# Peptides against a protein of PDB entry 6UG1: the designs that were tried, part 98

Target 1, 304 residues: chain A of PDB entry 6UG1
Amino acid sequence: SNEERKRRKYFHMLYLVCLMVHGFIRNEWINSKRLSRKLSNLVPEKVFELLHPQKDEELPLRSTRKLLDGLKKCMELWQKHWKITKKYDNVGLYMRTWKEIEMSANNKRKFKTLKRSDFLRAVSKGHGDPDISVQGFVAMLRACNVNARLIMSCQPPDFTNMKIDTSLNGNNAYKDMVKYPIFWCEVWDKFSKKWITVDPVNLKTIEQVRLHSKLAPKGVACCERNMLRYVIAYDRKYGCRDVTRRYAQWMNSKVRKRRITKDDFGEKWFRKVITALHHRKRTKIDDYEDQYFFQRDESEGIPD
Target 2, 301 residues: chain A of PDB entry 6UG1 as posed
Amino acid sequence: SNEERKRRKYFHMLYLVCLMVHGFIRNEWINSKRLSRKLSNLVPEKVFELLHPQKDEELPLRSTRKLLDGLKKCMELWQKHWKITKKYDNEGLYMRTWKEIEMSANNKRKFKTLKRSDFLRAVSKGHGDPDISVQGFVAMLRACNVNARLIMSCQPPDFTNMKIDTSLNAYKDMVKYPIFWCEVWDKFSKKWITVDPVNLKTIEQVRLHSKLAPKGVACCERNMLRYVIAYDRKYGCRDVTRRYAQWMNSKVRKRRITKDDFGEKWFRKVITALHHRKRTKIDDYEDQYFFRRDESEGIPD

## One batch from the design tools (peptide; made by RFdiffusion4, then SolubleMPNN)

Design b2_p17_5_s1 (from b2_p17_5, 11 letters changed)
Fold by OpenDDE base, seed 4:
Structure b2_p17_5_s1 (fold): chain B 304 residues (1-304), chain A 17 residues (1-17)
Amino acid sequence: as target 1 above (304 residues)
Amino acid sequence: SELEKYLQELLEEFKKY
């Protein structure tokens, strides 16, 4: 019905806000001074120097290469620190079906929310799920004075899916779900004026995204619980930005149709949510990023 | 929090449509 369509759109928006607030809270937790002091000790001076290369005036690309090598070494150090990767309880922050949401509303199970103290202990010990691990990696880079963002791919239920039964059948459902990450890192390259994408945990990759990312889910089974729609960036200064354009090859033709921002009302509403979570002034980094997004929109064109 | 109140208000604005 039209009513059920409105209900699903509303519930999608509510769920999206809850996810974006969750990302904001995790971004505050990883700014912990106590955690920062502990994680800085994991990075030896030689690796710290690679993270902070001098500007090569002749060839700025040499400075970017040093930063990339430093980030690679940080990923190796992080793998040594992280002792236990726990499986997600159920589906974690991956996308739920409408049926799973209805069933969860009936089950008054007190979801035991992870407390800040338990999170800090988990990161400090190297024991937790992949999301905690990525968040801890961002904390380690921030402890080394790197301008690292926490990236979250928000997975609200698909309001465009009007099917009643959306049950996901199959023994491999967990493997397909976790094939692509929900959380990752971005690092500002001051030399190239670009964000570097870092997945330290899942794909263990570093990318300078041009047109597409390896972190963008591909294939039907992987997209069932991980649809790239709302990629939100949380910086060390409590900035909040929509960076979906970086990771979406087909923003205009495919991704926009699955977002609340497909209409003017949804666009205005989503801008209000971003503004509420954005607690810093605009910077030249935001100008370079917006220019990059503009060029990507022009290059994609209008879908036929 | 003040943020949670503001986010609830933003959601209530949408219930009116």
Scores: peptide ipSAE 0.032, ipTM 0.721, DockQ to the pose 0.897
Fold by OpenDDE base, seed 5:
Formats: sequence, structure tokens, C-alpha cells
Structure b2_p17_5_s1 (fold): chain B 304 residues (1-304), chain A 17 residues (1-17)
Amino acid sequence: as target 1 above (304 residues)
Amino acid sequence: SELEKYLQELLEEFKKY
């Protein structure tokens, strides 16, 4: 019905806001001064120097190469620090079906929320799920004075799916679900004026995204619980930005149709949510990023 | 929090449509 369509759209928006607030809270927690002091000790001086190369005036690419090598070494150091990767309880922050949501509303199960103290302990010991591990990696880079963002791919239920029963086949579902990350890192390259994508935990890759990312889910099975729609960036200064355009090859033709921002009302509403979570002034970094997104929109074109 | 209040206001704005 039209009413059920409205209900699913509303619930999608509520769920999206809750996810975006969760990302904001985790971004505050990783700014902990106590955690920063502990994590800075994991990074040797030689690696710190690679993270902060001098500007090569002749060839800025040499400075970018040093930064990339520093980030690679930081990923290796992080793997040595991280002792236990826990599986997610159920589906974690991956996308739930409408049926799973309805069934969970009827279940009086006490949701055990992770406290800030437990999170900081988990990161410090290197014991936790992949999301905690990525968040801790961002904290380590921030402890080294790197301009690192926490990236979250928000997975609200698909309001465009009007099927009543979307039973997902269980057996391969977890492997396909965790094939692509929900959380990752971006690092500002001050030399190339671009964001570098870093997945320290799942794919263990560093990318300079131009047209497509390896972190974008591919294939039907992987997209069932991980649909790239709302990629939100949280910086060390409590900035919040929609960076979906970087990771979406087909933003205009495919991704936009699955977003609340497909209509003017949804666009205005989503901008209000971003503005509420954005607690810093605009910078030249935002100008370079917006210029890159503009060029990507022009290059994709408007689908006929 | 002020954030929770603002989020509630955003949700109430949406209930009107």
C-alpha cells in the first residue's frame, strides 16, 4: 500500500539517523586523549617521519609516496597490535531485512550497548569486532597527528524493497556479508590535495580512488546486507560529510534511486541531518573535495 | 542532548508528510 511505502520510508530515515549518530559518537570516543597517548607509542619515529614527509617542490608525488609507505607500515603495526578479531553478533551494523526488523521489535531482547570504557579497553588490548579495529586504527593515525577520517557506510533497511518476505538464505550469508567493510579510514594527502582510502582490517588495502573503489560491494549476495548508499565521513574536528560520490561509480544512475535524497524533500532533510552532525567550519580541504565530487558528477552524466 | 532534541524535531517534521 501507499501507507506501507510511507512507513518504510519513515523507518529508513529514523534508522539512518540512528546509524549516523552512532558514527558521530564513535568518532568522539576515538578522540580520547588517554587512548591517543597509548596508540602513539605503537608508531616508531621512522614511521612517523614517513607520515609527515617534507614537501618535495620538484615532484610532489615523492611526498605522496612517503605518506603511502607510512600508511602501509601503520597497517602492518596495527595487525601486530590487534590480537583477537571477534565475529559480529548477528549482522552487526550490516543491513537488516524488513522481516528481521519486525521480528526484532517483538523480541524483548536486551540490546547490550558497548560503553565508552569498554570500547577504549577493547582498542587498547586489540580485542574486538572489525568495526572497533578500524575505529582504533583511525585513533592511532590521529594520535600521530594525521588528518584521518572515520568512514561509515550506513546500512538502513531498503525502503525501495516492498517485498513482505525477504528471507535471505543463511549458509554463505555471513562470508558474503563481511566480504566488504562497513567502516574504513580516509587520510588527507596535502600534496596531491586528495583523500586516500585505507581499509586496515577487511581488504587490507590503500587506494587513491579516481573512478571506483575496491571497497564498493559487488555482486548480488554481497549487496544483500551491504548496499552502498550513505558513506559518511567523520573527521578529527567533528566534521561530518557525505562522501558517497567517491565510492559510487554509478551515483546518478543507480545509487540515488536507493537513497532518501532521490526527491527534493529527502535531499533537504538529509542536508539538515548532515548539518546537525557537522560541528566545524568549512576548510580548503572541503573545497578540493567538493570540486572532485563535481567533476565526478559531470563525468558520470545524467542518466537518460 | 541538544542533538537528540534536534533529531526528534527532524523526525517530527517528517511525520507531517
Scores: peptide ipSAE 0.031, ipTM 0.707, DockQ to the pose 0.909
Fold by OpenDDE base, seed 2:
Parts: C-alpha cells; sequence; structure tokens
Structure b2_p17_5_s1 (fold): chain B 304 residues (1-304), chain A 17 residues (1-17)
C-alpha cells in the first residue's frame, strides 16, 4: 500500500539517523586522551617517521609511498595488538530485513549497549568485534597525529524493498554478510591531496580509490545485508561528511535510487542530518574532497 | 521493540547534542 511505503520510508529515515548518531558517538569515544596515550606506545619511532614523511620536492609520490608503508606497518602492529576478534551478535550493524524488524518489534530483548568504559577497555586489551577493532585502529592513528577518519557504511532497511517476506537463508549468511566491512578508515594524504582508504581488519587492504573500491560490496549474497548507500566519514574534529561518492562507482545510475536523497525532500532532510552531526568549520581538505566528488559526478554522467 | 528502544535511546542521545 501507499501507507506501507510511507511507513518504510519513515522507518528508514529514523534508522539512518540512529546509525549516524552511533557513528558520531563511537568517533567521540576513540578521541579518548587515555586511550590515545596507550595506543601511541604501540607505534615505534621508525613507523611514526614513515607516517610523517618530509615533503619530497622533486617527487611528492615518494612521500606518499612512505606514508603508505607506515600505514601498512601500522596494520601489522594492530594485528599483533588485537588478540580476540569476536563474532557479531546476530547481524551487528548490517542490514536487517523488514521481517526481522517486525519480529524484533515483538521481542523486547534488551540490546546491551556497550558502555564507553567497556569500549575503551575492549580496544585497550584488543578484545572485541571487527567494528571495535577498526575504531581502535583509527584511535591509534589519531594518537600518532595522523589525520584519520572513521568511516561507517550505514545499513538502514531498504525502503525500496516492498516485499513482506525477505527471509534470508541462514547457514552461509554470516560469511557472506561479513565479507565486506561496515567500518573502515580513511587517512589524509597531504602530498597527493587525497584520502587513502584503509581496511585494517576485514580485507586488510590499503587503496587510493579512483573509480572503485575493493570495500564496495559485490554480488547478490553480500549485498543482502551490506548495501552501499550511506558511507559517512567522522573526523578527529567531529566533522561529518557523506563520502558515498568515493566508494560508489555508479552513484547516479544505481546508488541514488536506493537513498532517501533520491527526491528533493529527502536531500534537504539528509543535509539537515549531516549538518546536525558536523561540528567543525570547513577546511581546504573539504575543498579538495568536494572537487574530487564533482569530477567523479561529471565522469559518471547522468544516467540514461 | 528492542530496536525501537535502542533507536529511541540513540535519538535521545542525539537530542543531547
Amino acid sequence: as target 1 above (304 residues)
Amino acid sequence: SELEKYLQELLEEFKKY
């Protein structure tokens, strides 16, 4: 019905806000000064120097290569620190079906919200789920004065799916679900004027995204619970930015149709949500990023 | 629901910012 379409759209909007707020809160927690002091000690001086290379005036690419090597070594150090990777409880922050939402409405299980103190202890000990591990990795880079962002792929229920029963087959569902991350890192390269994508936990990859990312879900099974629609970046200064354009090859033709921003009302609403979570002034880094997004929109063109 | 309570808690946290 038209009513059910409106209900699903509204619930999608509400769920999206709550996911974005969750990302904001986790981004505050990883700015803990106590955690920062502890995590900086994981990074040897030689690795710190690679994270902060001098500008090579002849070939700026040499400075970028040093930064990339430093980030690789940081991923290796992080793997040594992280002792226990817990499985997600149920589906974690991956996308729920409408049926799962309706069933959860009837079952008053108490989600044990992880307290800030428990999160900081989990990161400090290296014991937690993959999301906590990624968030801790971002905290370690920030502790080394690296301009690292927490990235969250927000997975609200698909308001474009009007099917009642979307029961997913159980056994392979977890492996397919966790094939691609929900959280990752971006690092600002001051030499190339670009964001470097870092997945320290899942794919264990570093990439300089041009047209497509390895972190973008591919294939039907993984896209059932991980649909790239809202990739939100949280920086160390409490900036909040939509960076979906970086990871979406087909933003205009495919991804936009699955977003609340497909219409002017949704665009204006989503802009208000971003503005409410964006607690810093604009910087030259935002200008370079917006120029990159503009070039990507022009290069994709308007869908036929 | 538990999710609605979690969402409501997150919305209440959001209202504090």
Scores: peptide ipSAE 0.028, ipTM 0.704, DockQ to the pose 0.070
Fold by OpenDDE base, seed 1:
Structure b2_p17_5_s1 (fold): chain B 304 residues (1-304), chain A 17 residues (1-17)
Amino acid sequence: as target 1 above (304 residues)
Amino acid sequence: SELEKYLQELLEEFKKY
């Protein structure tokens, strides 16, 4: 019905806000001074120097290569620190079906929210789910004075899916779900004027995204619980930015149709949510990023 | 928090549509 369509749109928006606030809170927690002091001790001086290369005036690419090598070594150090990767409870922050939401509304199960103290302890010990591990990795880079931001792929229920029963079949559902991450890292390269994508936990990859990312979900089974729609960046100064354009090859033709921002009302509202979570002034880094997004929109063209 | 109030206001704006 039209009423069910409105209800699903509203619930999608509420759920999206809750996810974006969760990302904001986790970004605040990883700025803990106590955690920073502990995590800086994991990074040897030689690796710190690679993270902060001098500008090569002859070939700026040499400086970028040093930074990339430093980030690779940080991923290796992080793997040594992280002792226990826990499975997610149920589906974690991956996308729920409408049926799962309806069933959960009837079950007044007290969701045990992880406390800040328990999170900081989990990161410090290297024990937790993949999301806690990625968040801790961002904290380690920030402890080394790297301009690292936390990236969250927000997975609200699909308001464009009007099917009543979306029974997701079978034993491989968890493997397909966790094939691509929900959280990752970006690092600012001051030499190339670009964000470097870092997945330290899932794919264990460093990427300079041009047209497409390895982190973008591919295949029907993986996209059932992980649709790339809202990729939100949280920086060390409490900036909040929509960076979906970086990771979406087909933003205009495919991704936009699955976003609340497909219409002017949804665009205006989503802008209000971003503005509420954005607690810093604009910088030249934002100008370079917006220029890159503009060039990506022009290069995609108008969908036929 | 101020954020929670603002989020509630944003949600109430949606109930009107």
Scores: peptide ipSAE 0.030, ipTM 0.708, DockQ to the pose 0.815

Design b2_p17_5_s2 (from b2_p17_5, 9 letters changed)
Fold by OpenDDE base, seed 3:
Structure b2_p17_5_s2 (fold): chain B 304 residues (1-304), chain A 17 residues (1-17)
Amino acid sequence: as target 1 above (304 residues)
Amino acid sequence: DELKKKLEELLKEFEEY
């Protein structure tokens, strides 16, 4: 019905706000001074120097290569620190079906909300789910004075899916779900004037995204619980930015149709949510990023 | 701050629904 379509759109909006606030809160928690002091001790001086290379005036690419090597070594150090990777409880922050949402409304399953103290302890010990691990990795880079962002792929229920029964077949569903991450890292390369993508936990990859990312879900089964629609970046100064354009190859033709921002009302609403979570002044880094997004929009072209 | 609190309240309400 038209009413059910309105209900699903409203519920999608509410769920999206909840996820974006969760990302904001986790970004505050990883700025803990106590955690920062502990995590900085994991990074030896030689790796710190690679993270902060001198500017090569002749070939800036040499400085970028040092930074990339430093980030690779940080991923290796992080794997040594992380002792226990827990499975997600149910689906974690991956996308729920409408049926699962309707069934969950009846079951007061106490989601054990992880307290800030428990999160900081989990990161410090190296015990937790993959999302906690990625968040801790961002905290370690920030402890080394690296301009690292927490990236969150927000997975609200698909308001464009009007099917009632998406019975996900059991055992393969978890493997397909966790094939691509929900959280990752971006690092500012001051030499190339670009964000470097880092997945320290799932795919264990470092990318300089041009047209597409390896972190973008591919295939029907993987997209059932992980649709690239809202990739939100949280920086160390409490900036909040939509960076979906970086990871979406087909933003205009495909991704926009699955977003609340497909219409003017949804665009204005979503801008209000971003503005409410963006607690810093604009910087020259934002100008370079917006220029990159503009070039990506021009290169995709207008959808037919 | 107020909007964050309101959004956290909305999150709690949504975890309770």
Scores: peptide ipSAE 0.026, ipTM 0.720, DockQ to the pose 0.114
Fold by OpenDDE base, seed 1:
Structure b2_p17_5_s2 (fold): chain B 304 residues (1-304), chain A 17 residues (1-17)
Amino acid sequence: as target 1 above (304 residues)
Amino acid sequence: DELKKKLEELLKEFEEY
């Protein structure tokens, strides 16, 4: 019905705000001074120097190569620190079906929310789910004075799916779900004026995204619980930005149709949500990023 | 507190629509 379509749209928007606030809170927790002091000790001086290369005036690319090598070594150090990767409870922050939501509303299951103290202990010990691990990696880079931001791929239920029963088939569902991450890292390269993508936990990759990312879900089974729609960046100064354009090859033709921002009302509303979570002034880094997004929109073209 | 207030305002704009 039209009423069920409206209900699903509103529930999608509410769920999206809750996810974006969760990302904001986790970004605050990883700014802990106590955690920062502990995690800085994991990074040797030689690796710190690679993270902070001098500008090569002859070939700026040499400075970017040093930064990339430093980030690779940080990823290796993080793997040594992280002892236990826990499975997600149920589906974690991956996309739920409408049926799962309806069933969960009837079951007043007390979700055990992880407290800040328990999170800081988990990161410090290297014991937790993949999301906690990525968040801890961002904290380690920030402890080394790297301009690292936390990236979250928000997975609200699909308001464009009007099917009543969206039961997902059994055994491989978890493996397909976790094939691509929900959380990752970006690092600012001051030499190339670009964000570097870092997945330290899932794919264990460093990427300079041009037209497509390895982190973008591919295949029907993976996209059932991980649809690239809302990729939100949280920086060390409590900036909040939509960076979906970086990771979406087909933003205009495919991704926009699955977003609340497909219409003017949804665009205005989503802009208000971003503004409410954005707690810093604009910088030249934001100008370079917006210029890159503009060039990506022009290069995609208008879908026929 | 401020973030909660902004969330409540955003939720109210939702219920009125």
Scores: peptide ipSAE 0.025, ipTM 0.721, DockQ to the pose 0.653
Fold by OpenDDE base, seed 5:
Structure b2_p17_5_s2 (fold): chain B 304 residues (1-304), chain A 17 residues (1-17)
Amino acid sequence: as target 1 above (304 residues)
Amino acid sequence: DELKKKLEELLKEFEEY
């Protein structure tokens, strides 16, 4: 019905806000001074120097190469620190079906919320799920004075799916679900004036995204619980930015149709949510990023 | 701060449902 469409749209908006606030809270927790002091000790001086190269005035690319090598070594150090990767309880923060949501509302199961103290202990010990591991990696880079962002791919239920029964085939569902991450890192390259994408846990890759990312889900089975729609960046200064354009090859033709921002009302609403979570002033880094997004939008064109 | 508190309350409500 038209009412059910409205209900699903409103529930999608509520769920999206909750996910975005979760990302904001985790971004605050990883700014812990106690955690920072512990994690800085994992990074040797030689690796710290690679993270902070001098500007090569002749060839800025040499400085970028040092930063990339430093980030690679940080990923290796993080793998040594992280002893136990736990499976997600159920589906974690991956996308639930409408049926799963309706069934969960009927089940008074107290979701055991991870407390800040338990999170900090998990990161310090290297014991937790992949999301905690990525968040801890961002904390380690921040402890080394790197301008690292926490990235979250928010997975609210698909309000464009009007099917009543959205039962997913069970057997390979977890493997396909976790094939692509929900959380990753971005690092500012001050030399190239670009964000570097870092997945330290899942794909264990570093990318300089131009047109497409390896972190973007591909294939029907992987997209069932991980649809690239709302990629939100949380920086060390409590900035919040929509960076979906970086990771979406087909923002205009495909991704926009699955977002609340497909209409003017939804766009204005979503901008209010971003503004509410954005606690810093604009910087030249934001100008370079917006210019990159503009160029990517022009290059994709408007779908006919 | 107040919006954060309201959103944390909304999150708690959403985790309790």
Scores: peptide ipSAE 0.026, ipTM 0.719, DockQ to the pose 0.104
Fold by OpenDDE base, seed 4:
Structure b2_p17_5_s2 (fold): chain B 304 residues (1-304), chain A 17 residues (1-17)
Amino acid sequence: as target 1 above (304 residues)
Amino acid sequence: DELKKKLEELLKEFEEY
């Protein structure tokens, strides 16, 4: 019905706001000075120097290569620190079906919300789910004065799915779900004027995204619980930005149709949500990023 | 608190549409 379409759109928006606020709160927690002091000790001086290379005026690419090597070594150090990767309880922050949402509303189970103290202890010990691990990795890079962003792929329920039963059946459902991450890192390369993508936990990759990312879900089974629609970046200065354009090859043709921003009302509403979560002034980094997104939109063109 | 208020306002604007 038209009513059920409106209801699903509303619930999608509510759920999206809750996810974006969750990302904001986790981004505040990883700025903990106590955690920063502990995590900085994991990074040897030689690795710190690679994270902060001198600008090579002759060949800026040499400086980028040093930064990439430093990030690779940080990823290796993080793997040594992290002792226990817990499975997600149920589906974690992956996409729920409409049926699962309705069933969860009936089950007054008090979800045990992880407290800030418990989070800081988990990161500090190296014990937790993959999301806590990624968040801790971002904290370690920030402790080394690296301009690292926490990236969150927000997975609200699909308001474009009007099927009544959306049950996902299959023994491998968890394996397919966790094939691609929900959280990752971006690091600002001051030499190339670009964001470097880092997945320290799931795919264990470092990439300079041009047209497509390895972190973008591929295949039907993986996309059932992980649809790339809202990739939100949280920086160390409490900036909040939509960076979906970086990771979406087909933003205009495919991704836009699955976003609330497909219409003018949804676009205005989503801009208000971003603005409410964006607690810093604009910088030249934002200008370079917006220019990159503009060029990506022009290169994709208008879908036929 | 301010963030919560802004989020509640954004949700209310949507309920009125």
Scores: peptide ipSAE 0.027, ipTM 0.730, DockQ to the pose 0.920

Design b2_p17_5_s3 (from b2_p17_5, 10 letters changed)
Fold by OpenDDE base, seed 2:
Structure b2_p17_5_s3 (fold): chain B 304 residues (1-304), chain A 17 residues (1-17)
Amino acid sequence: as target 1 above (304 residues)
Amino acid sequence: SELEEYLKKLLEEFRKY
């Protein structure tokens, strides 16, 4: 019905806001000064120097290569620190079906919210789910004065799906779900004026994304619980930015149709949500990023 | 929190459409 369409759209928006606020809260927690002091000690001086290379005036690419090598070594150090990777309880922050949402509304399962103290302890000990591990990695880079962002792929229920969903249960369904991350890192390269993508936990990869990312879900089974629609960046200064354009090859043709921002009302609403979570002034880094997004929109074109 | 109240208002604005 038209009413069910409206209900699903509304619930999608509510769920999206809750996810974006969750990302904001986790981004605040990883700025803990106590955690920063502990995590900086994981990075030896030689690796710190690679993270902060001098500008090569002849070939700026050499400085970028040093930064990339430093980030690789940081991923290796992080793997040594991280002792226990817990499985997600149920589906974690991956996308729920409409049936799962309806069933969860009837079952008042007390969602045990992880407290800040428990999160900080989990990161410090190296014990937790993959999301906690990624968030801790971002905290370690920030502790080394690296301009690292927490990236969250927000997975609200698909308001464009009007079907009655079946429950996706089983070990294979979990493997397909976790094939691609929900959280990752971006690092600002001051030499190339670009964001470097880092997945320290899942794919264990570093990318300089031009047109496509390895972190973008591919295949039907993986996309059932992980649809690239809302990739939100949280920086160390409490900036909040939609960076979906970086990771979406087909933003205009495919991704936009599954976003609340498909219409003018949804765009205006989503801008209000971003503005509410954006707690810093604009910087030249935002100008370079917006220029990159503009060039990507022009290069994709308007879908016929 | 002030943020939670603001986000509730944003959701109510949508319910009017």
Scores: peptide ipSAE 0.026, ipTM 0.713, DockQ to the pose 0.882
Fold by OpenDDE base, seed 4:
Structure b2_p17_5_s3 (fold): chain B 304 residues (1-304), chain A 17 residues (1-17)
Amino acid sequence: as target 1 above (304 residues)
Amino acid sequence: SELEEYLKKLLEEFRKY
């Protein structure tokens, strides 16, 4: 019905806001001074120097290569620190079906919310789920004075799916779900004026995304619980930005149709949510990023 | 929090549409 369509849109928006606020709170937690002091000790001076290369005036690419090598070594150090990767309880922050949401509403299960103290302990010990691990990695880079963003792929229920039964059956459902991350890192390259994508935990990859990312889910089974729609970036200064355009090859043709921003009302609403979570002034980094997104929109063109 | 109240208002604006 039209009513059920409205209900699903509303619930999608509520869920999206809750996810975006969750990302904001986790971004505050990883700014912990106590955690920062502990995590900085994991990075030896030689690796710190690679993270902060001098500008090569002859060939800025040499400075970018040093930064990339520093980030690679940080990933290796992080793997040594991280002792226990816990499985997600149920589906974690991956996308739930409408049926799972309805069943969960009926189930008075006390969701154990992870407290800030428990999070900081988990990161410090190297014990937790993949999301906690990624968040801890961002904290380590920030402890080394790297301009690292926490990236969150928000997975609200699909309001475009009007099917009643959306049950996902399959023996490999968990493996397919966790094939691609929900959280990752971006690092500002001051030399190339670009964000570097870092997945330290899942794919263990570093990318300079041009047209597509390896972090973008591919295949039907993987996309059932991980649809790239709302990739939100949280920086060390409490900036909040929609960076979906970086990771979406087909933003205009495919991704936009599955976002609340498909219509002008949804676009205005989503901008208000971003603005509410954005607690810093605009910077020249934002100008370079917006220029990159503009060029990506022009190069994709209008879908036929 | 002020943020939660603002976000609730944004959601209510959409419920009226």
Scores: peptide ipSAE 0.027, ipTM 0.712, DockQ to the pose 0.905
Fold by OpenDDE base, seed 3:
Structure b2_p17_5_s3 (fold): chain B 304 residues (1-304), chain A 17 residues (1-17)
Amino acid sequence: as target 1 above (304 residues)
Amino acid sequence: SELEEYLKKLLEEFRKY
């Protein structure tokens, strides 16, 4: 019905706001001074120097290569720190079906909300789910004075899916779900004027995204619980930015159709949500990023 | 929080549409 379509849009928006606020809160928690002091001790001086290379004026690419090597070594150090990777409780922050949402509304399952103290302890001990691990990795880089962002791929229920029963039956459902991350890191490269993508936990990869990312879900099974629609970046100064354009090859033709921003009302609404979560002044880094997004929009063209 | 109240108002604006 038209009513059910409106209901699903409303619930999608509510769920999206809750996810974006969750990302904001986790980004605040990883700025903990106590955690920062502990995590900085994991990074030896030689690795710190690679994270902060001198500007090579002759060949800026040499400085970028040092930074990339430093980030690789940080991923290796993080693997040594992280002792226990817990499975997600149910589906974690991956996308739920409409049926799962309806069934969960009836079950007052006390979701044990992880308290800030428990989160900080989990990161400090190296015990937690993959999302906590990524968030801790961002905290470690920030402790080393690296301009690292927490990236969150927000997975609200698909308001464009009007099917009643999407029974995700099968033993492979969890493997397909966790094939691609929900959280990752971006690091500012001051030499190339670009964000470097870092997945320290899932794919264990470092990428300089051009046209597509390895972190973008591919295949029907993987996209059932992980659709690239709302990739939100949280920086150390409480900036909040939509960075979906970086990871979406087909933003205009495919991704936009599955976003609330497909219409002018949804675009204005989503801009208000981003503005409410953005607690810093604009910087020259934002100008370089917006220029990159503009070039990506021009290069995609208008969908036929 | 003021943020949560603002976000609730934004959601109510949508419900009226």
Scores: peptide ipSAE 0.027, ipTM 0.717, DockQ to the pose 0.891
Fold by OpenDDE base, seed 5:
Structure b2_p17_5_s3 (fold): chain B 304 residues (1-304), chain A 17 residues (1-17)
Amino acid sequence: as target 1 above (304 residues)
Amino acid sequence: SELEEYLKKLLEEFRKY
């Protein structure tokens, strides 16, 4: 019905806000001074120097190469620190079906919320799920004074799916679900004036996204619980930005149709949510990022 | 928190449409 369509849109928006607030809270927790002091000790001076190369005025690419090598070594150091990767409880923050949501509303199961103290202990010991591990990696880079963002791919239920029964086939569901991350890192390259994408945990990759990302889910099975729709960046200064355009090859033709921002009302509402979570002034970094997004939008074109 | 109140207002704005 038209009513059920409205209900699913509303619930999608409520769920999206809750996810975006969760990302904001985790971004605050990883700014912990106590955690920063512990994690800085994991990074040797030689690796710190690679993270902070001098500007090569003749060839800025040499400075970018040093930064990339520093980030690679940080990823290796993080793998040595992280002792236990726990599986997600159920589906974690991956996308739930409408049926799973309805069934969970009837189940009075006390959701065990992870406390700040337990999170800080988990990161410090190297024991936790992949999301905690990525968040801890961002904290380590921030402890080394790197301009690192926490990235969250928000997975609200698909309001465009009007099927009543959306039961997913069980057997390969977990492997396909965790094939692509929900959380990752971005690092600002001051030399190239671009964001570097870092997945330290899942794909263990560093990339400079131009047109395509390795972190973008591919294939029907992987997209069932991980749809690239709302990729939100949280910086060390409590900035909040929609960076979906970086990771979406087909933003205009495919991704926009699955977002609340497909209509003017949804666009205005989503801008209000971003603004509420954005607690810093605009910088030249935001200007370079917006220019990149503009060029990517022009290059994709408007779908006919 | 001010954030929770703002989020409640955003949700109420949406219930009116």
Scores: peptide ipSAE 0.027, ipTM 0.714, DockQ to the pose 0.913

